# Peptides against a protein of PDB entry 5H65: the designs that were tried, part 42

Target 1, 294 residues: chain A of PDB entry 5H65
Amino acid sequence: QYLERTPLCAILKQKAPQQYRIRAKLRSYKPRRLFQSVKLHCPKCHLLQEVPHEGDLDIIFQDGATKTPDVKLQNTSLYDSKIWTTKNQKGRKVAVHFVKNNGILPLSNECLLLIEGGTLSEICKLSNKFNSVIPVRSGHEDLELLDLSAPFLIQGTIHHYGCKQCSSLRSIQNLNSLVDKTSWIPSSVAEALGIVPLQYVFVMTFTLDDGTGVLEAYLMDSDKFFQIPASEVLMDDDLQKSVDMIMDMFCPPGIKIDAYPWLECFIKSYNVTNGTDNQICYQIFDTTVAEDVI

## One batch from the design tools (peptide; aimed at target 1 E50 T205 L234 D244)

Design b2_p14_5_s3 (made by RFdiffusion4, then SolubleMPNN; from b2_p14_5, 5 letters changed)
Fold by OpenDDE base, seed 5:
Structure b2_p14_5_s3 (fold): chain B 294 residues (1-294), chain A 14 residues (1-14)
Amino acid sequence: as target 1 above (294 residues)
Amino acid sequence: AFVFGPLEPYPLPP
């Protein structure tokens, strides 16, 4: 059977867990700034993490740049290596390893680069030209991922992160297990390297009001609610504007709530226990932004 | 105007 619409006043009196269809207005939402609502979520341990800022990444890559690439690890069956010495910064050495597919170098748009000693700026420039970039360091016997605090894979403007708690890192040669070394699917790369990939999610709290009651509903969604990927929004001004416009339509500034649009969505209730305190919480699910049809 | 809408009809057991 289909869920019938339930007023908020009735929902607020019921025990959890339950699922509801509601029609309500968005009185307010938190956080107000989009960049504050984008988080990283682990599908395994369910920890929420902040997306690293540029300053955080700069520090990590600066530290990595203090290490000299090991010559013994260059030019393997898996990759061809080139080394550059910078003119500044005390002659910093940068090694770029071009991963081969069956012994042949792919086209630039299909090639995976492994980078040692690169700055954030240099890595970003390379990721715009090549399909994929992995920041690495020289390990004892093989190249290894540089740091899980930084992206394990960069594709264009998308930074892919891994969970430090759930990942058990394996060396770069494990990429040999991938039959196709041109597509470089993030999940496949993660699996080969023992990484549990984190998911970009929008995390927001909606205060919903239908005139009978008010409740707060939690939103945690990657790409379905706004029909905009959380993984892309931080690096795309147009996508940011789109999300802002959507939220302004739901909760228009400078006007009374009576003029706000009615929103229809699904929410589920669940129990949260903090010591002796038992609370019922609500989460939006299986809902997407759509145009209102008269 | 935009509204929140379900992705698909969500059937529940009777």
Scores: peptide ipSAE 0.037, ipTM 0.630, DockQ to the pose 0.031
OpenDDE base, seeds 1, 2, 3, 4: peptide ipSAE 0.020, 0.021, 0.025, 0.020; ipTM 0.573, 0.586, 0.624, 0.554

Design b2_p14_5_s4 (made by RFdiffusion4, then SolubleMPNN; from b2_p14_5, 4 letters changed)
Fold by OpenDDE base, seed 4:
Structure b2_p14_5_s4 (fold): chain B 294 residues (1-294), chain A 14 residues (1-14)
Amino acid sequence: as target 1 above (294 residues)
Amino acid sequence: AFVFGPLEPFPLPP
């Protein structure tokens, strides 16, 4: 849809909701640190959550490791189980369940591992060797997801999280509903286990200035704005550098705003109620970083 | 140089 360019001064005088095309400079943005801008978003309840830190995960997995795997739940039609006793003074039991496809163990790059009693380090090591890992615990009658505060699925360096509010967890045997037990699509796994998957999003506030006015616009985007997945950026140095480079181009450090590039984007206004006060806010939408045509 | 641009086909200013 074609939108005429509207100066910020005019936008600031209009009621919401409306959509605008603008041309402005990025005076500043928050947060300044990339890791602070990456959040988890529930598509169902729309809650924003922090991405758990390594320390948070350590605690969860340490707690899980205090429980001994139930022998009765090992070696089902769905998975083959192997048990290890750690050589440390604790003698911790670790169970790894290899999920089978039609009774056959798939190749390592297609195999889903269910890990019971593993530490974060052990889980990460296994996730690097095998395509997919689910942290689990022994339930009453079946293996169950360990904790929604931890990833329900780890694929390589990507941690997939679920919404605690919206999920209604089902036991591991529900993975039997998946016809193909080799690809382990996160959404399919989530569906089978009753999980509403969270989405990684960039969350930033842009202060835009076109010389006629100043406007703060909210950015919430998963992979379109930077053309970089928010789900991968925290674990990839090159992607981090790319985002930093982009932001430095928009807001060059050490120079005045007069030298900043002009940016064209779409914003939408919307009403927000803060207590008794109604406020108009703005969000960037349908916008991506692109090369300028000279 | 990179700028913010629309996702939809839209002419960017030169």
Scores: peptide ipSAE 0.036, ipTM 0.600, DockQ to the pose 0.029
OpenDDE base, seeds 1, 2, 3, 5: peptide ipSAE 0.023, 0.029, 0.022, 0.029; ipTM 0.480, 0.509, 0.513, 0.548; seed 3 fails the geometry check

Design b2_p14_6 (made by RFdiffusion4)
Pose (drawn by RFdiffusion4):
Structure b2_p14_6 (pose): chain A 289 residues (1-273, 279-294), chain P 14 residues (1-14)
Amino acid sequence: QYLERTPLCAILKQKAPQQYRIRAKLRSYKPRRLFQSVKLHCPKCHLLQEVPHEGDLDIIFQDGATKTPDVKLQNTSLYDSKIWTTKNQKGRKVAVHFVKNNGILPLSNECLLLIEGGTLSEICKLSNKFNSVIPVRSGHEDLELLDLSAPFLIQGTIHHYGCKQCSSLRSIQNLNSLVDKTSWIPSSVAEALGIVPLQYVFVMTFTLDDGTGVLEAYLMDSDKFFQIPASEVLMDDDLQKSVDMIMDMFCPPGIKIDAYPWLECFIKSYNVTQICYQIFDTTVAEDVI
Amino acid sequence: SLPKPSFTATEDPR
């Protein structure tokens, strides 16, 4: 009834901060390599960070495999422990600690594992069969998180990361403070270990063109615009294909802008200290499947 | 305010 759209030339003449409903074509976008759009964002210090690569994580987990699990930290009231020996793996030993709920191991889909000396591949396989995995190492007096460079929790396809600057790391026995040992809410796990969780976000720069003007608008969201969770997309091939197809739909390479579909959206203007723009309250996924 | 983004990652997970 009252759906009206503001041309870009009118927006460029106005001061910030304001909000606009617009229609425009996606002339171009960054990043050209879409995997680079997935960023980690700390809600406490507002820093943006890269997600660690497989090679980065392999280095951490292999380095963890050189250390021997300490027998003194095995079989507590919090967890049962099991050590596996290996062959042809530089004498590696793998410790898996099964976390108990009131002195009883829960079902595998509710059971959290703590693991010393495991590979990324093994941890990912364990994450399918069990509730979740925390990479750990033998500290002086207690088990401790392996490294904040690596995920503090792997749950399903989501690798949860914490902020190195904002976190004050606590040892594993502090998991006793969790209300139960079966739900394993990632924010609750992070609080018990003194970790400030990072948030996954899609970060992209859109160049919008409606024929009256041109404008750069940022995309920053976890799951609204694509209806694809940023937290899952790096570990899910189908979700990656969906992002590829949506961006190919709005901005196909090689063909002209005349043939592109229109992008209906809101944008907000703001002062940085020049005026910048950002997409908000917008999804392409509700009318596109 | 969102700073001007940069894109530096080198490995595609696929």

Design b2_p14_6_s1 (made by RFdiffusion4, then SolubleMPNN; from b2_p14_6, 5 letters changed)
Fold by OpenDDE base, seed 2:
Structure b2_p14_6_s1 (fold): chain B 294 residues (1-294), chain A 14 residues (1-14)
Amino acid sequence: as target 1 above (294 residues)
Amino acid sequence: PLPKPTWTSTVDPR
């Protein structure tokens, strides 16, 4: 459907829900820091979560590293196991399970590793050499995912997380259901293990001003708005710079709003109820940064 | 479905 451009002053007077096309300037935005704008979103329960920091992961993996791998769970039809004892005084044991494809060990670039007792540093090192890494622990009868507070799958620099609320975890042997044990598609792995994968999203609030009124609109988007994946931006300096450049272009620091560019986008209104209070909120949708801006 | 607009930046000549 075609939408006529509507001034903000008119929008502010209308009931929700409605969709609008607007032309406005970005007066300001929040949060200002990129790392604060990247969140994890559950597509089922719609909860927003913070992306765990390195320190958070360190704690989880350190705790996991205190557990001794169960020898009874090593070397199954699904994986071959190797055990290392660290040189530290405690003699920490680390188990690495190499997942096989039809009984054959794949090449490193196609191989999934199950890591038991590894530190974050060790896991990161392995993720740089192998296709995928899953942090695991010894369960009662099988290996199990270590902790949904940590990534269920690490591929290179990308950490895949699952929703604690919506996931019903299954044991590692359920990976047998995957016909292709070489590509390790995150969604397939998640499905096999009963995980609802979380989505990386940009979450920002834009204060828009068209001279007739001021309106706050939310941006919640994974990869369409900036044409940059939220899942990759935190680990790529160039992508971070690109986002910063875009935002600086739309909302240049130290310059008066009169000199800001005019921006066209779609926004939708919706009702939010907090107790007895009804509030109308606005969200940007189906909008991409124009190529001429990049 | 609505056409996807671009977040178009046009410098106001003012």
Scores: peptide ipSAE 0.038, ipTM 0.543, DockQ to the pose 0.030
OpenDDE base, seeds 1, 3, 4, 5: peptide ipSAE 0.021, 0.012, 0.023, 0.028; ipTM 0.506, 0.492, 0.551, 0.552; seeds 1, 3, 5 fail the geometry check

Design b2_p14_6_s2 (made by RFdiffusion4, then SolubleMPNN; from b2_p14_6, 5 letters changed)
Fold by OpenDDE base, seed 4:
Structure b2_p14_6_s2 (fold): chain B 294 residues (1-294), chain A 14 residues (1-14)
Amino acid sequence: as target 1 above (294 residues)
Amino acid sequence: VLPKPTYTGTVDPR
């Protein structure tokens, strides 16, 4: 249904919840740095989490590398195992388990690797060569996911994370439930392993001004607003540049607001209770940045 | 061409 444009001054006087179409300028936004605006969101418990930094992952994988792979868990009907001993002073054991499809090893671009005892660097190298990588550890009776603080699945440069609060982890043999052991769809892998996948989202606060009033609108979006996946932007310089260009266009640095472009978007209001204080907040929805037609 | 903000999708004012 069509919504008429409403001035911000009128919106600011109305009760929530309501939906509006607005035309306003982006006076300012926060955070200013793109990497700070990308978060992980749980669709079940709705918790927002920070994307782990490389240093965080290094620690997790370093800890995992202190444990020797259990020989009893190698070479099952699900996977073939190879073990390497590192040439470092510690002689660290690294196990790579190649998941089979109906008893046959798939092509490298379709193969899922389970890596045990690998460093972040080693895992990243493997993920660039093979379709998918899952960091694992030796459990009591089966391989298990290493740690939900690390990616449960790495595909190329994309790290897939799971919610610690909502997930009930199952052992690796549950991957047998997947009929197709070549595509390794993240959601299917997650389901098999009892993981609730987290979603990458852009999280920003826009200060909007239409000359009649000023309000802050919250942006939480995965891939529609910028037409750029939040899941890929942190690992792709070109995508980062694109987002930066968009934001610079909306809010040009060193330029007065009078010269800013007008933005048209939908916002919805909602009530938030902070103790005894009730306030109205606003969120951008159903809005996309698109190329203008000349 | 430069990107332009636009709105799409279904809006339910109810």
Scores: peptide ipSAE 0.041, ipTM 0.650, DockQ to the pose 0.024
OpenDDE base, seeds 1, 2, 3, 5: peptide ipSAE 0.043, 0.028, 0.020, 0.022; ipTM 0.685, 0.644, 0.618, 0.601; seeds 1, 2 fail the geometry check

Design b2_p14_6_s3 (made by RFdiffusion4, then SolubleMPNN; from b2_p14_6, 5 letters changed)
Fold by OpenDDE base, seed 2:
Structure b2_p14_6_s3 (fold): chain B 294 residues (1-294), chain A 14 residues (1-14)
Amino acid sequence: as target 1 above (294 residues)
Amino acid sequence: VLPKPTYTSTVDPR
């Protein structure tokens, strides 16, 4: 639908919920650090979570690596298992289970590995070679996902996470329900394992100023606003630079706001109840950064 | 030459 431009001063006086088209300058934004603006969002319970850092994952996988793979769970119709004993003093055992497609081992670029007892470093090495990796542990009757605090699926440099609140985990044998055991689509894997996948999102607060008023607008977006996937930005220096350049262009440091570019976007207002206080908040929606030729 | 980003509101057809 078409919306006419509304000045911020008028918007600030109106009740929510409403949708607006605005033309304003970005006075400031938060957070200033890109890594702080990328979060994980659950589409079901709407929780926002921090993306785990390497240190967090190290702890999880180190703990998992203290567990010995159950021999009874090796070499099933679903997967072939290979066991390594590390050269460290304790002789840690690592199991890699190669998931088969109709009893046949797929090519490395199509293969899903289930890793049991691997460190983060080892898992990363394998994920660079194989299509997909799932960190697992030996359950009572079957292999199970290791920990939802860690990725349930690693594909290249992309870590896929699941919601602890909304997921009802099923054992690894449920991957049998997947007809195609070569592409390993994250959503399909998640569904098979009872996981509600989290979505990478940019989460920012924009302070907008059109000269008539100042308004804070919330940005929560996965890939539309910047035309850059939030899921990829943390692992790609060029994408990071692109986002930084965009934000620097909108809000250049050391320059007065009068020289800032005018931005046109959609915002929606909504009511938020905080205890007894009703507050009107604003969110950017249906807005994309376009690249103009200079 | 680096492209200049501008804000354009796009209507989500969904």
Scores: peptide ipSAE 0.021, ipTM 0.577, DockQ to the pose 0.025
OpenDDE base, seeds 1, 3, 4, 5: peptide ipSAE 0.024, 0.023, 0.021, 0.019; ipTM 0.553, 0.596, 0.573, 0.572; seeds 1, 3, 4 fail the geometry check

Design b2_p14_6_s4 (made by RFdiffusion4, then SolubleMPNN; from b2_p14_6, 4 letters changed)
Fold by OpenDDE base, seed 3:
Structure b2_p14_6_s4 (fold): chain B 294 residues (1-294), chain A 14 residues (1-14)
Amino acid sequence: as target 1 above (294 residues)
Amino acid sequence: VLPKPTYTSTEDPR
């Protein structure tokens, strides 16, 4: 789409909603810390959530580890089960269920593990060796997802989360509906288990200044703006450095704004009602960082 | 150095 460049001073006087092309400098941005800018977003209810910290997960998995795996739920047509008893912790039992493909155990790099009673550390170790891990618990008649406050699926270092509000959880046996039990696609797993998957998003507020005016524009983007997936950045030092580099280029520390680069982007205005107060807000859209800064 | 317009669909969180 083609839009004429509009000065910020003109935009600030106009009613919403409208779309604009602007040329401005990034005076400042919030939050300054990358880990604070990564959130989880529900595509259905649009709730924004914090990414759980390791400490949060430790608590959830520790609680799960206090429960004993139900022997009656082991070794089904869907999975083969193996049980370990720890020497310490009063003989904690950990169950690992290996999901089969057409009755055959897949290769380790294609295998889905269901883990019952595992600690975060144990789960992470297994996720590094196997393709996919789902933390589960023994339900009344079947294995069930442990908790939507924890990942429903772990693949390597990537944690996949589901929306508590929009999800209606189904038991593990519903994974039988998946034809391909080697390529565990998060969306497919989520669908089978009644989960609405959350999306990792960068959430930032940009203060833009073109010399005629100043406005704050909201950025909510998963992988297009930085050309870096928000889902991967928290677990990859190189990606973190890349994002930091980009932001430093846009808003270089220790120098005056006069020396900042000019940025061209699209913003849209929209109305927000907060009680009796009506305000116009702005959001960056359809914008990606140029290749020369990647 | 500048971002360039593309066609990324972004939903309004508000």
Scores: peptide ipSAE 0.025, ipTM 0.565, DockQ to the pose 0.036
OpenDDE base, seeds 1, 2, 4, 5: peptide ipSAE 0.021, 0.021, 0.022, 0.016; ipTM 0.539, 0.534, 0.561, 0.536

Design b2_p14_7 (made by RFdiffusion4; failed a check: the pose's geometry)
Pose (drawn by RFdiffusion4):
Structure b2_p14_7 (pose): chain A 289 residues (1-273, 279-294), chain P 14 residues (1-14)
Amino acid sequence: QYLERTPLCAILKQKAPQQYRIRAKLRSYKPRRLFQSVKLHCPKCHLLQEVPHEGDLDIIFQDGATKTPDVKLQNTSLYDSKIWTTKNQKGRKVAVHFVKNNGILPLSNECLLLIEGGTLSEICKLSNKFNSVIPVRSGHEDLELLDLSAPFLIQGTIHHYGCKQCSSLRSIQNLNSLVDKTSWIPSSVAEALGIVPLQYVFVMTFTLDDGTGVLEAYLMDSDKFFQIPASEVLMDDDLQKSVDMIMDMFCPPGIKIDAYPWLECFIKSYNVTQICYQIFDTTVAEDVI
Amino acid sequence: NLSSADYSSSGSFR
């Protein structure tokens, strides 16, 4: 009834901060390599970070495999422990600690594992069969998180990361403070270990063109615009294909802008200290499947 | 709000 659209030339003449409903074509976008759009964002210090690569994580987990699990930290009231020996793996030993709920191991889909000396591949397989996995090492007096460079919790396809700057790391026994040992809410796990969780976000720069003007608008969201979770997409081939197809739909390579579909959206203007723009309250996924 | 972004990272998740 009252759906109207503001041309870009009118927006460029106005001061910030304001909000606009627009229709425009996606002339171009960055990043050209779409995997680089997935960033980690700390809600406490507002820093943006890269997600660690497989090679980065492999280094951490292999380095963890050189250390021997400490027998003194095995079989507590919090967890049962089991050590596996290996062959042709530089004498590696793997410790898996099964976390109990009131002195009883829960079902595998509710059971959290703590693991010393495991590979990324093994941790990912364990994450399918069990509720979740925390990579750990034998500290002086207690088990401790392996490294904040690696995920503090792997749950399903989500690798949860914490902020190195904002976190004050606590040892594993502090998991006793969790209300139960079966739900394993990632924010609750992070609070018990003194970790400030990072948030996954898609970060992209869109060049919008409606024929009256041109404008750069940022995309920064976790799951609204694509209806694809940023927290899952790096570990899910189907979700990656969906992002590829949506961006190929709005901005196909090689063909002309005349043939592109229109992008209906809101944008907000704001002062940085020049005026920048950002997409908000917008999804392409409701009308596109 | 966002004022800048760096897309120069290397490697792949595929």

Design b2_p14_7_s1 (made by RFdiffusion4, then SolubleMPNN; from b2_p14_7, 4 letters changed; failed a check: the pose's geometry)
Amino acid sequence: MLSSADYSGSGTYR

Design b2_p14_7_s2 (made by RFdiffusion4, then SolubleMPNN; from b2_p14_7, 5 letters changed; failed a check: the pose's geometry)
Amino acid sequence: MLSSADYSGTGTYR

Design b2_p14_8 (made by RFdiffusion4)
Pose (drawn by RFdiffusion4):
Structure b2_p14_8 (pose): chain A 289 residues (1-273, 279-294), chain P 14 residues (1-14)
Amino acid sequence: QYLERTPLCAILKQKAPQQYRIRAKLRSYKPRRLFQSVKLHCPKCHLLQEVPHEGDLDIIFQDGATKTPDVKLQNTSLYDSKIWTTKNQKGRKVAVHFVKNNGILPLSNECLLLIEGGTLSEICKLSNKFNSVIPVRSGHEDLELLDLSAPFLIQGTIHHYGCKQCSSLRSIQNLNSLVDKTSWIPSSVAEALGIVPLQYVFVMTFTLDDGTGVLEAYLMDSDKFFQIPASEVLMDDDLQKSVDMIMDMFCPPGIKIDAYPWLECFIKSYNVTQICYQIFDTTVAEDVI
Amino acid sequence: LHHEYDDSEVDPFR
C-alpha cells in the first residue's frame, strides 16, 4: 500500500544517519573469492578476524600429538579416560575423555569428548558420532584447552572460536559448573572456560546501481540475508553452493547489468568519524529458493 | 567493515 523506493541519487545528497528503502542492481561485489566473506567478529572488542585455515589447524593438532597425555589427569569424577596407542605415527598417543553427567556417561549424542593428540579429521568424525569435542592438552594441574587459535568447541558442523584478546582462559575442571552435561550450549561452554565467543558473519561490499546513482553498501550478518548460517557455511558444501548460486543470480559474471535482477533492500547511512552505507532488515532468501 | 582481499589465496574449505 505505501511501498515506495528512494533513488540512489537522492540518498547521495543527504546527510547521515538515515535509513532508506531502495531497489538497485548489484553492479559488482567484493570479495570475488566468496570464501573470504566469512569473518569472525568479537562482540566484546568488535575486532574482525580471519577464520583459521585447515593448514593452520593441522599444525596445531600435529604439534599437540607430540605431547604425551598425563596419566595423573585421567579418570576424574568429571570424565572417564581412554588412551589409544598408534603405529607408524611417530609414537602418537590419543586420549579421549568422555564427560559424565552425575557420574554417568550420557548417550553418545549428548556426550562431550575432550581429546588430546587427535587430528582435525578424527575430531570431525567424532563430532558426527558424539555431541561435541573440545581439543585439550595436559597442563600442570589439570586438562587445558589446546590452543585458542584452534576451535574451543566443535559441535556438528560448527567450529566455535574464542577471542584471544577478551578471553581469560580457565582449566577443564570448570566444566563442572555447567547446569547439565547433556545440552552443551556453546555460550555456556565458553563462559565455564572463561572464553568470549567469536561470532561468524558474512562480510561483503556491494556496489549498487539503480541507474540514477552508484553507491557502496556493506553486508554484515550471520544468517539473515542468505538464510544460510555463516557459522556452518565453511564446513558445508551445499551451503557453499547456495551462496555461490545466490551471488551468481544477482551478479552473473560476464553478462551485462541490463540483464541482472533487482535487489530490494533497506540500507542505513552512518558517519564513520565520509558517509558509509550498510544493508539491514533484508533477506534475498524469502522470495528466492 | 572495510577489508582488503587477497586475490592469490587458495580456498581451504573446498

Design b2_p14_8_s1 (made by RFdiffusion4, then SolubleMPNN; from b2_p14_8, 7 letters changed)
Fold by OpenDDE base, seed 5:
Structure b2_p14_8_s1 (fold): chain B 294 residues (1-294), chain A 14 residues (1-14)
Amino acid sequence: as target 1 above (294 residues)
Amino acid sequence: MEFEYDENAVDPYR
């Protein structure tokens, strides 16, 4: 849909909701640190939450490792189980369950591992080899997901999280509902286990200035704006550098705003009620940063 | 933790 360019001074006088095409300079943005701008968003309850830090995950997995795997839950029709006893961790027992496809172990790169009692480091090493890992614990009658505060699925360097508020967890045997047990699609795994998956999003506030007016616009985007997935950026130094370069291009340090590049983008206005006060807010949508040969 | 997986190994659980 074609939208004519509208100056900010005109937009600031109009009622919400409306959509606009604008051309403005990025005067400033918040937060300044990239790791602070990446959040987890629930598509159902719309809650935003922080991505857990490695230290938080270490605590969760350490707590999980205090529980001994239940022998009665090993070696089912769904998976084959192996137990390792660590030498350096006071004899900590780690259970690894290899999920079978029609009773046969698939190739390592297609095999889903269920891990019980593993550390974050051990889990990450396994995910690099087998691609798909689920942290689990022994329940009363079946294996269960360890904790929704930790990833429900780790694939390579990507951690998939679920919403604690919206999820109704089901036991691991519900993975039997998946016909293909070689392609572990995160959404399919989540559905089988009763998990509402969270989405990685960039969350930023842009101060935009076109010389006629100034407004703040909210950015919540997964992969369109930067053409970089929010789900991967925290685990990839090169992607982080790319985002930083983009932001430095729009907001070059030590340079006057007169020399800043122009940003073409779409914004939508919406009403927010704070008590008795009605405020018009703005959000960036359907916008991709143009390729810059820098 | 060192882990070895042999995809061609006979299933010892059968």
Scores: peptide ipSAE 0.020, ipTM 0.609, DockQ to the pose 0.013
OpenDDE base, seeds 1, 2, 3, 4: peptide ipSAE 0.010, 0.018, 0.007, 0.015; ipTM 0.555, 0.586, 0.388, 0.575; seeds 2, 3 fail the geometry check

Design b2_p14_8_s2 (made by RFdiffusion4, then SolubleMPNN; from b2_p14_8, 8 letters changed)
Fold by OpenDDE base, seed 3:
Structure b2_p14_8_s2 (fold): chain B 294 residues (1-294), chain A 14 residues (1-14)
Amino acid sequence: as target 1 above (294 residues)
Amino acid sequence: MSLEYDEEAEDPYR
């Protein structure tokens, strides 16, 4: 449907919910730091959470490394196991389980590794070589996912996380349900293990000004707005620079708002109830940065 | 510099 352009002063007087086409300038945005704008979103319970920092992961993996791999869980039909003892750290045992495809070890770039007792540094080194790693621990009868506070799957530099509230974890042997044990699609791995995968999203608040009024609009988007995946931006300096350049073009530092570009976008209004207070909020939707900017 | 919008996007309130 064709939405006519509506001035912000008119929008601010209307009840929610409604959709609008607007033309406005980006007066300001929050957060200013890109790493603070990237969150994890659950598509089921809609929880937003922070992306874990390396320090948080170090603690989780260090705690996992205090447990000795169970010898009874090694070398199954699903995987071949290799164990080594570190010379340092009081003889820490590390187990790497190489997942087989129909009983055959795949090529290194197609092989899923299950790592037990590894440090973050060791896991990252292995993910760079083998492209797919799952941190695991010895359960009672099978290997289990280590912790949903850590990635359930690491592929290269990408960390895939699961929702603690919505996931019902299943044992590692459920990977047998996957027909293709070479591609290791994150959604398929998550489904097999009973994980609801979290989605990386940009979360920002835009202060929009069209000269008739000012409103704050929420942006929650994974890959459409910037045409850059939120899942990759934290690990790629060039993508970070691209987002920063886009934001600097929308909201140039050190110049007056009169010189800012005009932006055309869609916003929707919605009601938020906090106790007794009803507030109308706004969200940007179905909007993409033009290709001439990228 | 423009933001492009998808005019064909489904109304989420539908």
Scores: peptide ipSAE 0.006, ipTM 0.373, DockQ to the pose 0.022
OpenDDE base, seeds 1, 2, 4, 5: peptide ipSAE 0.005, 0.005, 0.007, 0.005; ipTM 0.360, 0.370, 0.387, 0.372; seeds 1, 2, 4 fail the geometry check

